# Peptides against a protein of PDB entry 5HDT, part 30

Target 1, 163 residues: chain A of PDB entry 5HDT
Amino acid sequence: MVVKTFMDMDQDSEEEKELYLNLALHLASDFFLKHPDKDVRLLVACCLADIFRIYAPEAPYTSPDKLKDIFMFITRQLKGLEDTKSPQFNRYFYLLENIAWVKSYNICFELEDSNEIFTQLYRTLFSVINNGHNQKVHMHMVDLMSSIICEGDTVSQELLDTV
Target 2, 163 residues: chain A of PDB entry 5HDT as posed
Amino acid sequence: MVVKTFMDMDQDSEEEKELYLNLALHLASDFFLKHPDKDVRLLVACCLADIFRIYAPEAPHTSPDKLKDIFMFITRQLKGLEDTKSPQFNRYFYLLENIAWVKSYNICFELEDSNEIFTQLYRTLFSVINNGHNQKVHMHMVDLMSSIICEGDTVSQELLDTV

## One batch from the design tools (peptide; made by RFdiffusion4, then SolubleMPNN)

Design b1_p12_7_s1 (from b1_p12_7 with T3K N6V N8R)
Fold by OpenDDE base, seed 5:
Structure b1_p12_7_s1 (fold): chain B 163 residues (1-163), chain A 12 residues (1-12)
Amino acid sequence: as target 1 above (163 residues)
Amino acid sequence: AKKKPVLRTGKR
């Protein structure tokens, strides 16, 4: 199973990282990013999050356009955090925890459209955050947002005004 | 295994 393969992979597994590089690239294709099944898209997002973790501090995706597509895609999946009673909530939690810890979105500072990506992320997080979330969820959301503010010299004033 | 540094702007 592809999901388990990347989830269990270690950052120091150089041979495995090279072996599955083509698969990592393929998972970022439009076929997967635009997959009609919502559960499949969530699994793809988790795989992509693990890929960023495994290859940190670098990313195997060299195209700025592709990186933008990936982060906009991941941001859309985070909308699923709004329903704490969903059977898939634990997988949404995994996604949030992963990207917050890795600080994956910080790659976006090198992109021309970084402000668009960050704005969409903040809007999404503020739209789903609620009192039904436990403290760990709140912590990861705050960590994710604060890491961008602290590292960003290019964060727009509009984004800062929403905080 | 030790985890690699998290992603940070200008710190690669």
Scores: peptide ipSAE 0.048, ipTM 0.724, DockQ to the pose 0.106
Fold by OpenDDE base, seed 1:
Structure b1_p12_7_s1 (fold): chain B 163 residues (1-163), chain A 12 residues (1-12)
Amino acid sequence: as target 1 above (163 residues)
Amino acid sequence: AKKKPVLRTGKR
């Protein structure tokens, strides 16, 4: 299973990283990013999060446009955090925990459209955060948002208005 | 006992 393969892989697995590089690239195709099944898109997002973890600090995706598409895609999946009673909530939690811990979005500072990506991320997080979330969820959301503000040279007015 | 990943930085 593809999900398990990337989930169990660590950053020091050089031979495996090379072996599954092409698969990682294919998972970022429009076929997967625009898949009609919501559960499939969530699985894809988790795989992509693991790929960013495994290949940190550099992503295997060399196209700025592709990176933008991926992070906009991941951001859209985070909307699923709103329903804490969903059978898929634990997988949404995994996605949030992973990207917050790895600081995956920090690669976006090198992108021309970084401001758009960060504003969409913040809007999404503020739209789904609620009192039903436990302390761990809140912590990961805060860690994700604060790390971007702390590492950015400047914060746009639009982002400041969101915070 | 998960190994802590190498964190990304947004600064070049």
Scores: peptide ipSAE 0.045, ipTM 0.715, DockQ to the pose 0.104
Fold by OpenDDE base, seed 2:
Structure b1_p12_7_s1 (fold): chain B 163 residues (1-163), chain A 12 residues (1-12)
Amino acid sequence: as target 1 above (163 residues)
Amino acid sequence: AKKKPVLRTGKR
């Protein structure tokens, strides 16, 4: 299983990172990002999160447009955090935990459309955050939002209005 | 427990 392969891989596995590089690139294709199955898109998002973890501090994706598409895609998947009783919640949690821990979105500061990405992220998080979430979910959401604010050199007025 | 990854920074 592709999901398990990336989940079990660490940053020190240089030979494996090279071996699965083409797969990592393929997973960011429109075929997967625009897959009609919601569960498949979630699995893809988790794989992409793991890819960012494995290849940190860099990413194998060289196109700024592709990076934007990926993070906008991941942001859309985070909407699934709203239902804590969903059978897929554990994977949504994994996605949130991973991107917060790795600070994956910090790579977006180098993108032209960083403000758009962060604005959509914050809007999404605020739309799903609920008192029904456990402490870990809240912590990851706060960590994710705080890391961007603290490490950002500039913050747009639009983003400030969103917060 | 998971190994701590090399974290990203917004400054490059």
Scores: peptide ipSAE 0.045, ipTM 0.723, DockQ to the pose 0.105
Fold by OpenDDE base, seed 3:
Structure b1_p12_7_s1 (fold): chain B 163 residues (1-163), chain A 12 residues (1-12)
Amino acid sequence: as target 1 above (163 residues)
Amino acid sequence: AKKKPVLRTGKR
């Protein structure tokens, strides 16, 4: 099981990281990013989040365009946090908790389109955040947004207006 | 204990 494999892998498992590197690369293909099944896309997003965690500090994806596609893809999945009663909510929570803790989006600072990515992230988070979310969800959302603002050298006015 | 994440600006 691919999802369990990456979820259970730690950052010091060098032999396993090398073994599954090709699989990690294939998971970022258009076949998976544009998969018609929303549950499959969520699983892919969780795997990608774990891949960023496992292979830190260097993500295995070298193409700036591919990295942009991945983070725009993950951002779109975060919309699923809106429905707290969904059977998949726990997996959406895992995605949020992971990317917040790992600070995965900070990789985007090296991309020319970083402001676009961050703007879409903030718009998405503000569109789904509500008083029905528990304290941990709110905490992770705040941690995710604040870490980007804190570590960013420059932030566009559009992003500032969104916050 | 989980190992802390390392960003591209950090060292493993």
Scores: peptide ipSAE 0.044, ipTM 0.704, DockQ to the pose 0.074

Design b1_p12_7_s2 (from b1_p12_7, 4 letters changed)
Fold by OpenDDE base, seed 3:
Structure b1_p12_7_s2 (fold): chain B 163 residues (1-163), chain A 12 residues (1-12)
Amino acid sequence: as target 1 above (163 residues)
Amino acid sequence: PKKKPVLATGKR
């Protein structure tokens, strides 16, 4: 119910956005981010991606530490892209497509730990990319990385070394 | 109407 609710919600649905705001905040709690079930964590990541989409241009999360936790969490989920034959691959694809299109990680530019977040993202993407991925997956990965490089004011040498 | 990314200047 929750996953479908956010997935089907439009950005201009103001009444619904207000109605589900508390749920959006709860989904970023440690209970969900540290949930022991990996499939649940993937669903949570997809919901969080949709939340960033729905509430754009502003995220409903006001804590820099919470935002860092969320994006480090999403980054960890992207490791699941490595197995194209997994029953959950379509959800991993949805996550990648969403965050690439929405440019969700661009929120991180204002965070003190943005370099750490971007470094972990790039390392993760390069670790999972393989010849088994179709062109769409590759394009979304490239779009995601290119957007960060092009829109960032400064990029650390360590990050550049990973590219 | 087109969806807006995080960097959009305003909401629809």
Scores: peptide ipSAE 0.041, ipTM 0.688, DockQ to the pose 0.124
Fold by OpenDDE base, seed 5:
Structure b1_p12_7_s2 (fold): chain B 163 residues (1-163), chain A 12 residues (1-12)
Amino acid sequence: as target 1 above (163 residues)
Amino acid sequence: PKKKPVLATGKR
């Protein structure tokens, strides 16, 4: 299973990272990013999060446009955090925990459209946050947003005004 | 023991 493969992989597994590099690239294809099944898209997002973890601090994706597509895709998946009673909530939690801990969105600072990506992320997080979320969810959301604000030299004033 | 991961910002 692809999900388990990347989930269990660590950053020091050089041979394994090289072996699955092509798979990592394929997972970022439009076929997977635009997959009609929302549960499949969630699994893809989790895999992508693990790929960013494994290859940190650099992503294996060389195209700025592809990186933008990936992070916009991940951001869209985070909408699933709104329903705490969903059978898939634990996987949404995994996604949030991973990207917050790894600080994966910080790769976006090298992108020309970083402010757009961050704006969409913040809007999404603020739209889904509710009192039904436990403290761990809130903590990861805060960590994710704070990391971008603290380390970003180019964060727009408009975004800061909304926080 | 596993080495701590390097974060996307290059920090551990």
Scores: peptide ipSAE 0.038, ipTM 0.686, DockQ to the pose 0.117
Fold by OpenDDE base, seed 4:
Structure b1_p12_7_s2 (fold): chain B 163 residues (1-163), chain A 12 residues (1-12)
Amino acid sequence: as target 1 above (163 residues)
Amino acid sequence: PKKKPVLATGKR
């Protein structure tokens, strides 16, 4: 299983990282990012999150446009956090936990469109956050947002206005 | 060894 392969992979496993590099690149293709099945897109997002974790600090994706597409894609998946009763909620939680802990979005500071990415992320998070979420979900959301504010040197006023 | 977040590795 592709999902489990990346989920179980460690950052220090250089041989595996090299072995699965092409798969990682393939998962970021439009075929997967624009897949019509919502559950498939969620799985793809989780894989991508793991890929960012595994290859940290350097993503295997070399194109700035591709990186933007990926993070906008991941951001869209986070909308699924709104429904805490969804059968896929635990996987959405995994996605959130992963990207928050890894601080994957911090890669975006090198992108020209970083403010757009961060703005969309914040809007998405604030749109789905609710009092029904447990403390862990709230913590990860806060960690994700605060890391960007704390580490960013070019955070837009629009982004700050959402805080 | 402890896994490292992107930030911990100095990635900006």
Scores: peptide ipSAE 0.044, ipTM 0.707, DockQ to the pose 0.126
Fold by OpenDDE base, seed 1:
Structure b1_p12_7_s2 (fold): chain B 163 residues (1-163), chain A 12 residues (1-12)
Amino acid sequence: as target 1 above (163 residues)
Amino acid sequence: PKKKPVLATGKR
């Protein structure tokens, strides 16, 4: 129900954005980010991805520490892209497609720990990318990585070592 | 209406 609500919402739904703002904030709580069920965490990640889309250009999360936690959390979920035969693969694809298109990770350029976030993202993507993925998956992965390199003022040596 | 990614809205 919550997942569908954010998935169906667009950026121009001002009244709905205001109505569901508190829910968006609660979804970033430790209760959800550290939920013991892997499938629940995936659903939470998809909701968070849609929240970044809906509230662009400004995320509703005002704490830099919270933003870091969220993006590290989303990055961890992307490990699920490994198994293309998983019943949950379509949800992982949805997550990847959304964050790549929205360029959500570009919010992280304002964070002190942006290098850590981007490094973990690249390591994760390179660890899961394989020939079993179709062209669309590959394209989204490349788009996501390329956008960060192109928009960044500098690229750390650590990040270069992963490319 | 056209949806905008975070980058396209001017947010870095």
Scores: peptide ipSAE 0.039, ipTM 0.692, DockQ to the pose 0.126; fails the geometry check

Design b1_p12_7_s3 (from b1_p12_7 with T3K N6V N8A)
Fold by OpenDDE base, seed 3:
Order: structure tokens, then sequence, then C-alpha cells
Structure b1_p12_7_s3 (fold): chain B 163 residues (1-163), chain A 12 residues (1-12)
């Protein structure tokens, strides 16, 4: 229900965005980010990705620490892309497609720990990318990494070593 | 029922 609500919402739906703002904030709580069920965590990640899409160009989350936690959380979920035969692969694909298209990680450029976030993202993507993935998956991974490289003013040596 | 975003993050 909640997943579908955010998935079907447009960016220009101002009344709906206002109505569900508190729900968006609640979904970023530790209760959901540290939920013991991996399928629930994946659904939460997809919702968060949609929230970044809906509220673009500004995220509703005001805390830099919270934003860091969210993106580190989303990054951890991307590990699920490794198993293309998983029943949940389509949702992992949705997550990847969304964050690549929206360029949601670009919000991290103003964070103090941006290099840590980007490093973990790149390490994760390179750890799961393989020849078994179709061209669309590869395209989204490349788009995601290229956007960060092209739009970032500074890149840490650790990140350069990863690429 | 996927909705296409009008704007990417950081763009107006």
Amino acid sequence: as target 1 above (163 residues)
Amino acid sequence: AKKKPVLATGKR
C-alpha cells in the first residue's frame, strides 16, 4: 500500500506530497532501516528512492547524518542485484533504475562524508556486476557511476583506486 | 504503473 502510493505519485502532485511528507520522514527511521527482514528492507529502499524522485530536487530529510544513513542503506540493498534469478530481482532492478534516472546520489555532494558514500557505492557495484546481467542493468550501473564522476568536483584517492 | 520523473535530483 505505502509502496504503491509513492510509486504512483508525480513530482507535481503538491497536495499529495504535503499529505505524505510525514510518512516519508517516518520511513527513514531506524525501525525501517534496521528491519530484520531483508524483503522489508528492499521495499523500504524502493520507497526511499521514490521519495527522492518525488521531492526532487530537494530531499525532505534535513539531517546530514540521516541522509548518509539512507544512502549507505540503499547501497547495501544493491548487493541483491548479484542474484539475477532471485524472486526479488525485479525490485532490485527498479531500485537501480530509479536511483540512476533520478541521480539521487547527487544529493550527497554537499555532505561531509560524500567520498565515503561514493566509495561504498562503487565498491558495491563492482562487486555485483557480472556478464550475467542484461544490457539494461549494465547501462544503469554505468549511468549511475558516470553521473557522479562527471558532476563531482572532487574525488578521493580511495575512490580513484576503486574505479 | 511507473511514473516518469520530470526533473532529476539537483535540476530545475
Scores: peptide ipSAE 0.039, ipTM 0.705, DockQ to the pose 0.096
Fold by OpenDDE base, seed 4:
Structure b1_p12_7_s3 (fold): chain B 163 residues (1-163), chain A 12 residues (1-12)
Amino acid sequence: as target 1 above (163 residues)
Amino acid sequence: AKKKPVLATGKR
């Protein structure tokens, strides 16, 4: 299973990282990013999150446009965090936890459209955050947002206004 | 082995 493969892979597994590099690249294709099934898109997002973790500090995706697409894609998936009773909530949680811990979005600082990406991320997070979320979810959301503010060289005024 | 984030300062 592809999902399990990346989920269980360690960052120091150089041979495996090389072996599955092409698969990682394939998972970022439009076929998967624009997949019609919402659950499939979530799985793809989780895989991508793991890929960012595994290949940290540098993602295997070399195209700035592709990176933007990926992060905008992941951001859209985070909307699923709103429904805490969803059968897929645990996977949404996994996605959130992963990207927050890895600080995957910090790769975006090198992108020309970083402010757009961060703005959409913040808007999404604030749109889904609610009092029904447990402290872990809240913590990850805060960690995800604060890392960008604290570690970024520049943040748009619009983004700052949301904080 | 400690996992590393994208940024070195990001470990929990």
Scores: peptide ipSAE 0.042, ipTM 0.694, DockQ to the pose 0.176
Fold by OpenDDE base, seed 5:
Structure b1_p12_7_s3 (fold): chain B 163 residues (1-163), chain A 12 residues (1-12)
Amino acid sequence: as target 1 above (163 residues)
Amino acid sequence: AKKKPVLATGKR
């Protein structure tokens, strides 16, 4: 299974990283990002999160447009955190935990549309956060948001209005 | 052939 392959891979496995590089690139194709099945899109998002973890601090994707598409895609998946009783909640938690720990969104600072990406991320997180979330979920959300604020030199007024 | 990454992030 592709999901398990990237989940179990560590950052120092250079031979495996090279072996599965083409698969990593293929997972970012429109076929997967626009897949009609919501559960498949969640699995794809988790794989992409693991890819960012494995290749950190650098991503294997060389196109700024592709990177933007990926992070906008991941941001859309985070909406699933709202329903804590969903059978897929644990996988949404995995996604949140990984991107917060890796600081994956910090790659976006080099993108021209970084402010748009961060604004959408913050709006999404604030829209789904609720008292039903346990302390770990809240902690990961705070870690994710604070990492962007702390490492960013400038933040758009739109983002400031959201916070 | 392995492609070179062009963007970076500060991993934890």
Scores: peptide ipSAE 0.030, ipTM 0.652, DockQ to the pose 0.112
Fold by OpenDDE base, seed 1:
Structure b1_p12_7_s3 (fold): chain B 163 residues (1-163), chain A 12 residues (1-12)
Amino acid sequence: as target 1 above (163 residues)
Amino acid sequence: AKKKPVLATGKR
């Protein structure tokens, strides 16, 4: 399965990274990003998170517009964190943990529309964060937000005012 | 192998 393939892949697996590069590119297509099934979109988001992990520090996606679409897509999936009783919560947790650890969103600092991406991310996280989440979830949310704030030279005052 | 976050590898 594609999800397991990327999940199990190591950053030092150079031959595998080359082998699955085309698949990584296709997973970012509109077909997957706009898939009608919510569970499929979550799986796609997890795959994309793993792709950012294994290809770090450089994403295999060369188009700034595509990168924006991907991160806006991932941000939308994070709304699923609000329901801790969902059968898919563990995958939402995986997504959050991954992107927080890898600091995947930091790629967005090079994008023209970085402020829009970060604003949507913060709004989403603050909308879903609650006392029902365990400490690990809170930690990852804080790590994700603080990592971006710490890069203050590239963060606009407008974004800071929204926090 | 050790995981390397984007920022830790020098990517800003």
Scores: peptide ipSAE 0.039, ipTM 0.692, DockQ to the pose 0.125

Design b1_p12_7_s4 (from b1_p12_7, 4 letters changed)
Fold by OpenDDE base, seed 5:
Structure b1_p12_7_s4 (fold): chain B 163 residues (1-163), chain A 12 residues (1-12)
Amino acid sequence: as target 1 above (163 residues)
Amino acid sequence: PKKKPILRTGKR
C-alpha cells in the first residue's frame, strides 16, 4: 500500500504531498533503515527514491545526518544489482533508474560528508557492474556517475583513484 | 507538467 502510494504520486500533487509528509519522514527512521528483512529494506529504498522524486528539488528531510544515513542506505541496496537472475532484480532496476533520472544524489553536495557518500556509491557501482547487465542498466550506472562529476566542483583523490 | 530532476544548488 505505502509503496504503491508513493510510486503513483507525481510532483504536482500538493495536497497528497502534504498529507503523506509525516509518512515520508517516518520511512527514514532507523526502524525502517535497519529493518532485518532484506526485501523490506529494498522496498524502503524504492519508497525513499520516490520521495526524493516527488519532493524534488527539495527533500523533506531537514537533518544533514539523516540525509547522509538515507543515501548510505540506498547505496547499500544497490549492491543487489549484482545478481541479474534474482527475483528482486526488477525492483533493484527500478531503484537504479529512479535515482539516475532524478539525480537524487545531487542533494548530497550540500553535505559535509558528500565525498564519503560519492566514494561509497562509485565503489558499489564498480563492484556490481558486470557483462550480464543489459545496456539500460549500464546506461543508468554511467549516467549516475557522470552526473556527479559534472555537477561537482571538487572530487576527492580517493574517488579519483576509483575511476 | 514534466517531472523535474534535482539540481545542485547554484546550478539551477
Scores: peptide ipSAE 0.206, ipTM 0.796, DockQ to the pose 0.107
Fold by OpenDDE base, seed 3:
Structure b1_p12_7_s4 (fold): chain B 163 residues (1-163), chain A 12 residues (1-12)
Amino acid sequence: as target 1 above (163 residues)
Amino acid sequence: PKKKPILRTGKR
């Protein structure tokens, strides 16, 4: 399974990373980002998160437009964190934990539309956060938001209004 | 063996 392949891959597996590079690029295609099945989109998001982890500190995606699409896509999937009783919650948790630890969104600082991406991320997180979330979920959300604030040189007024 | 997070350019 593709999901398991990327999940189990180490950062130092250079030959393996090269072997699956084309697959990594294909997973970021519109076919997958706009897939009609919500569960498939979640799996794709987790794979993309793992790809960022595996190829850190660089991303195999070189197009700024593609990177924007990917992070806007991942942000949309995070809405699934709202229901802690969902059968897919553990996978949403995996996604959150991964991107928080890897600091994947730091790639966005090089994008012209970084403020838009960060604003959407913060709005999404604030919209789904609730008292039903345990401390680990809260910690990852805070870590994710704090990393962007701490490493950003400037923050837009719109983003400041959201925080 | 230690996993590497993504750091902003200039902070690597």
Scores: peptide ipSAE 0.244, ipTM 0.803, DockQ to the pose 0.120
Fold by OpenDDE base, seed 4:
Structure b1_p12_7_s4 (fold): chain B 163 residues (1-163), chain A 12 residues (1-12)
Amino acid sequence: as target 1 above (163 residues)
Amino acid sequence: PKKKPILRTGKR
């Protein structure tokens, strides 16, 4: 399974990284990003999160437009965290944990539309965060939000208004 | 081996 392949791969697997590079690129195609199945999109998001982890600090995606699409896509998937009783919640948790730890959104600082991406991320997180989430979920959400503030040289007023 | 998070350029 593609999901397992990237999930089990570490950052120092140079030969494997080269071997699966084309697969990583294909996973960012519109076919997957706009897949009609919500569960498939979640799996794709998890794979993309793992790809950012594996290829850190440099993503294999070189197009700024593609990177924007990917992070907006991942952000949209985080909306699934709102339903803590969903059968897919654990996979949403994995996604959150991954992007929080990897700090994958830091790639966005070099994008022209970084403020838009971060604003959408914060709005999404605040829309789904609730007291029903366990402490780990809250910690990852806080880590994700705080890392952007800490590493960003400037934060838009719109983002500040969201926080 | 220690896993490495992504850091903003110049922050490494």
Scores: peptide ipSAE 0.112, ipTM 0.744, DockQ to the pose 0.120
Fold by OpenDDE base, seed 1:
Structure b1_p12_7_s4 (fold): chain B 163 residues (1-163), chain A 12 residues (1-12)
Amino acid sequence: as target 1 above (163 residues)
Amino acid sequence: PKKKPILRTGKR
């Protein structure tokens, strides 16, 4: 299983990173990012999050446009955090935990459209935050948002209005 | 091995 392969892979596993590089690149194709099944898209998002973890502090994707598409895609999946009773909630939690810890969105600071990406991320997070979430979910959401502010020298007015 | 997060360019 592709999902398990990336989940179990550690950072600095150079031979495995090389072996699965092409697969990592293919997972970012429109076929997967625009897949009609929401559960498949969630699995893809988790794989992509693990790919960013494995290849940190760099990303194997060289195209700025592709990176933007990926992070906008991951951001859209985070809407699934709203339903805490969903059978897929644990996988949404995994996605949130991963991107918060890895600080994967920090790669977006190199992109021209970083402000758009961060704005959409913050809007999405604030739209799904609710009292039904446990302390760990809240912690990861706060860590994710605060880390981006900390890494950025300045924050746009639009982002400030969102916070 | 120590796990490493992604850092902003210039802070790596």
Scores: peptide ipSAE 0.104, ipTM 0.740, DockQ to the pose 0.108

Design b1_p12_8_s1 (from b1_p12_8, 7 letters changed)
Fold by OpenDDE base, seed 1:
Structure b1_p12_8_s1 (fold): chain B 163 residues (1-163), chain A 12 residues (1-12)
Amino acid sequence: as target 1 above (163 residues)
Amino acid sequence: SYKEAPITLLPK
């Protein structure tokens, strides 16, 4: 299981990081990002989140366009947080927890389309946040949004309108 | 900036 492999890998496993680099790159292909199965896409998102965690502070993806595609993809998956009773909720929680803790989206500051990415993230989070979420979920959402605002040089008017 | 830390699943 690919998910299990990355979940068990720590940031200091240099030999394993090198071994699975090609797999990490392949997981960002259109085959996986546009997979017709929703559960598969969620698993892919979790793997990608783990990849950002493992390779932090640098992602193995060198293409700005690919990075944009990945973060837009991850953002779309976060919409699954809306249904707290879903059997897949724990995996959505893992995704949120991971990207919030690692601050994965902060790599997007180097991208030309960072404002678009952050705007979509904020819109998604505000659309799914509800009273059914426990304190931990709320804290991760707030941490994720606050980190981006605090570390950005400026916040676009569009982003401010979203907040 | 990136944080370097292992992640474990938190309970729902």
Scores: peptide ipSAE 0.027, ipTM 0.682, DockQ to the pose 0.099
Fold by OpenDDE base, seed 3:
Structure b1_p12_8_s1 (fold): chain B 163 residues (1-163), chain A 12 residues (1-12)
Amino acid sequence: as target 1 above (163 residues)
Amino acid sequence: SYKEAPITLLPK
């Protein structure tokens, strides 16, 4: 199982990282990003998050347009955090915890459309945050947003107004 | 910048 393999992979295992590089690239294709099944899209998002974790500090994706597509895609999946009682909530939590801890979105600072990506992320997070979330969920959301603000040299007024 | 991180786990 591809999902399990990425979840259990050690960042220091260079042989395994090289072995699965081609698979990592294919997981970012339109076939997966635009898959009609929402559960499949969530699994893809988790795999992509693991790929960013495993290949840190540099993602295997070299195209700025592809990176934008990936992070806009991940942002859309985060909407699933709103339903805390969903059977898929544990995977949404995994996604949130991963990207917050790794600081995956920080790779977007080098993208021309970084402000658009961050604005959409913040709007999405604020739209799903509610009092039904436990403390860990809140902490990860805050950590994710704070890291971007603190490390950003320039932040658009629109983004600041969202916060 | 994003950094090395341990293997993440699903909540129990």
Scores: peptide ipSAE 0.031, ipTM 0.700, DockQ to the pose 0.101
Fold by OpenDDE base, seed 2:
Structure b1_p12_8_s1 (fold): chain B 163 residues (1-163), chain A 12 residues (1-12)
Amino acid sequence: as target 1 above (163 residues)
Amino acid sequence: SYKEAPITLLPK
């Protein structure tokens, strides 16, 4: 199981990081990002989140366009946080917790389309936030949004209008 | 409700 492999990998295992680098690159391919099965896409998103965690502070993806695609993809998966009773919610939670704690979206600050990415992230989070979520879900959502606002060098008017 | 997923690690 690919997702389990990355979940168990730590940041200090250089040999394993090298071994799975090609797999990490393949997971960002259109084959996986545009997979027709939403459960597969969720697993891919979790793996990608783990990849950012494991390879931090540098992502193995060198293409700005690929990074944009990945974060737009991850953002789309966060819509699944709306249903707390879903059998897949634990993985949606894992995704949220990971990206919030690791601050994975901080990589996007150097991207040309960072404002687009952050705007879509905020819109997605605002659309799913509700009182049915527990305190930790709320905390992660707030932490994620607050970190981007506080650490961002520039914030577009479009993003401000979204907030 | 739901259980929390395993906690992740911080970046280096």
Scores: peptide ipSAE 0.031, ipTM 0.696, DockQ to the pose 0.098; fails the geometry check
Fold by OpenDDE base, seed 4:
Structure b1_p12_8_s1 (fold): chain B 163 residues (1-163), chain A 12 residues (1-12)
Amino acid sequence: as target 1 above (163 residues)
Amino acid sequence: SYKEAPITLLPK
């Protein structure tokens, strides 16, 4: 229900965005980010990705620490892309496609710990990428990484070493 | 940059 709500919401629906703002904030709570069920965490990640899409270019999360937690959380979920035969693979694909298309991680450039976030993202993506992924998956992974390299004012040597 | 994007869909 919640997943579908955010998935189908248009960026131009200002009234709806205001209505669901509290829900968006609650989805970033530790209750959801640290939920013991892996499938629930994936759904939460997809919702968060949709929230970034819907509220772009400004995320509703104002705390830098919270933003860091969210993106580190999303990054951890991307590990699920490794198993292409997983029943949840299509949802992992949705997550990847969304964040790549929106360039959600680019909001992290405003964070003090941006290099840490990007480093973890790159390590994760390179750890899961394999020949079993189709062209679209590869494209989204490349788009996600390339956007950060191209638009980043400062990229750590550690991050560059992963490329 | 952080961009506006249309609704994304699950792959078929």
Scores: peptide ipSAE 0.030, ipTM 0.684, DockQ to the pose 0.103; fails the geometry check

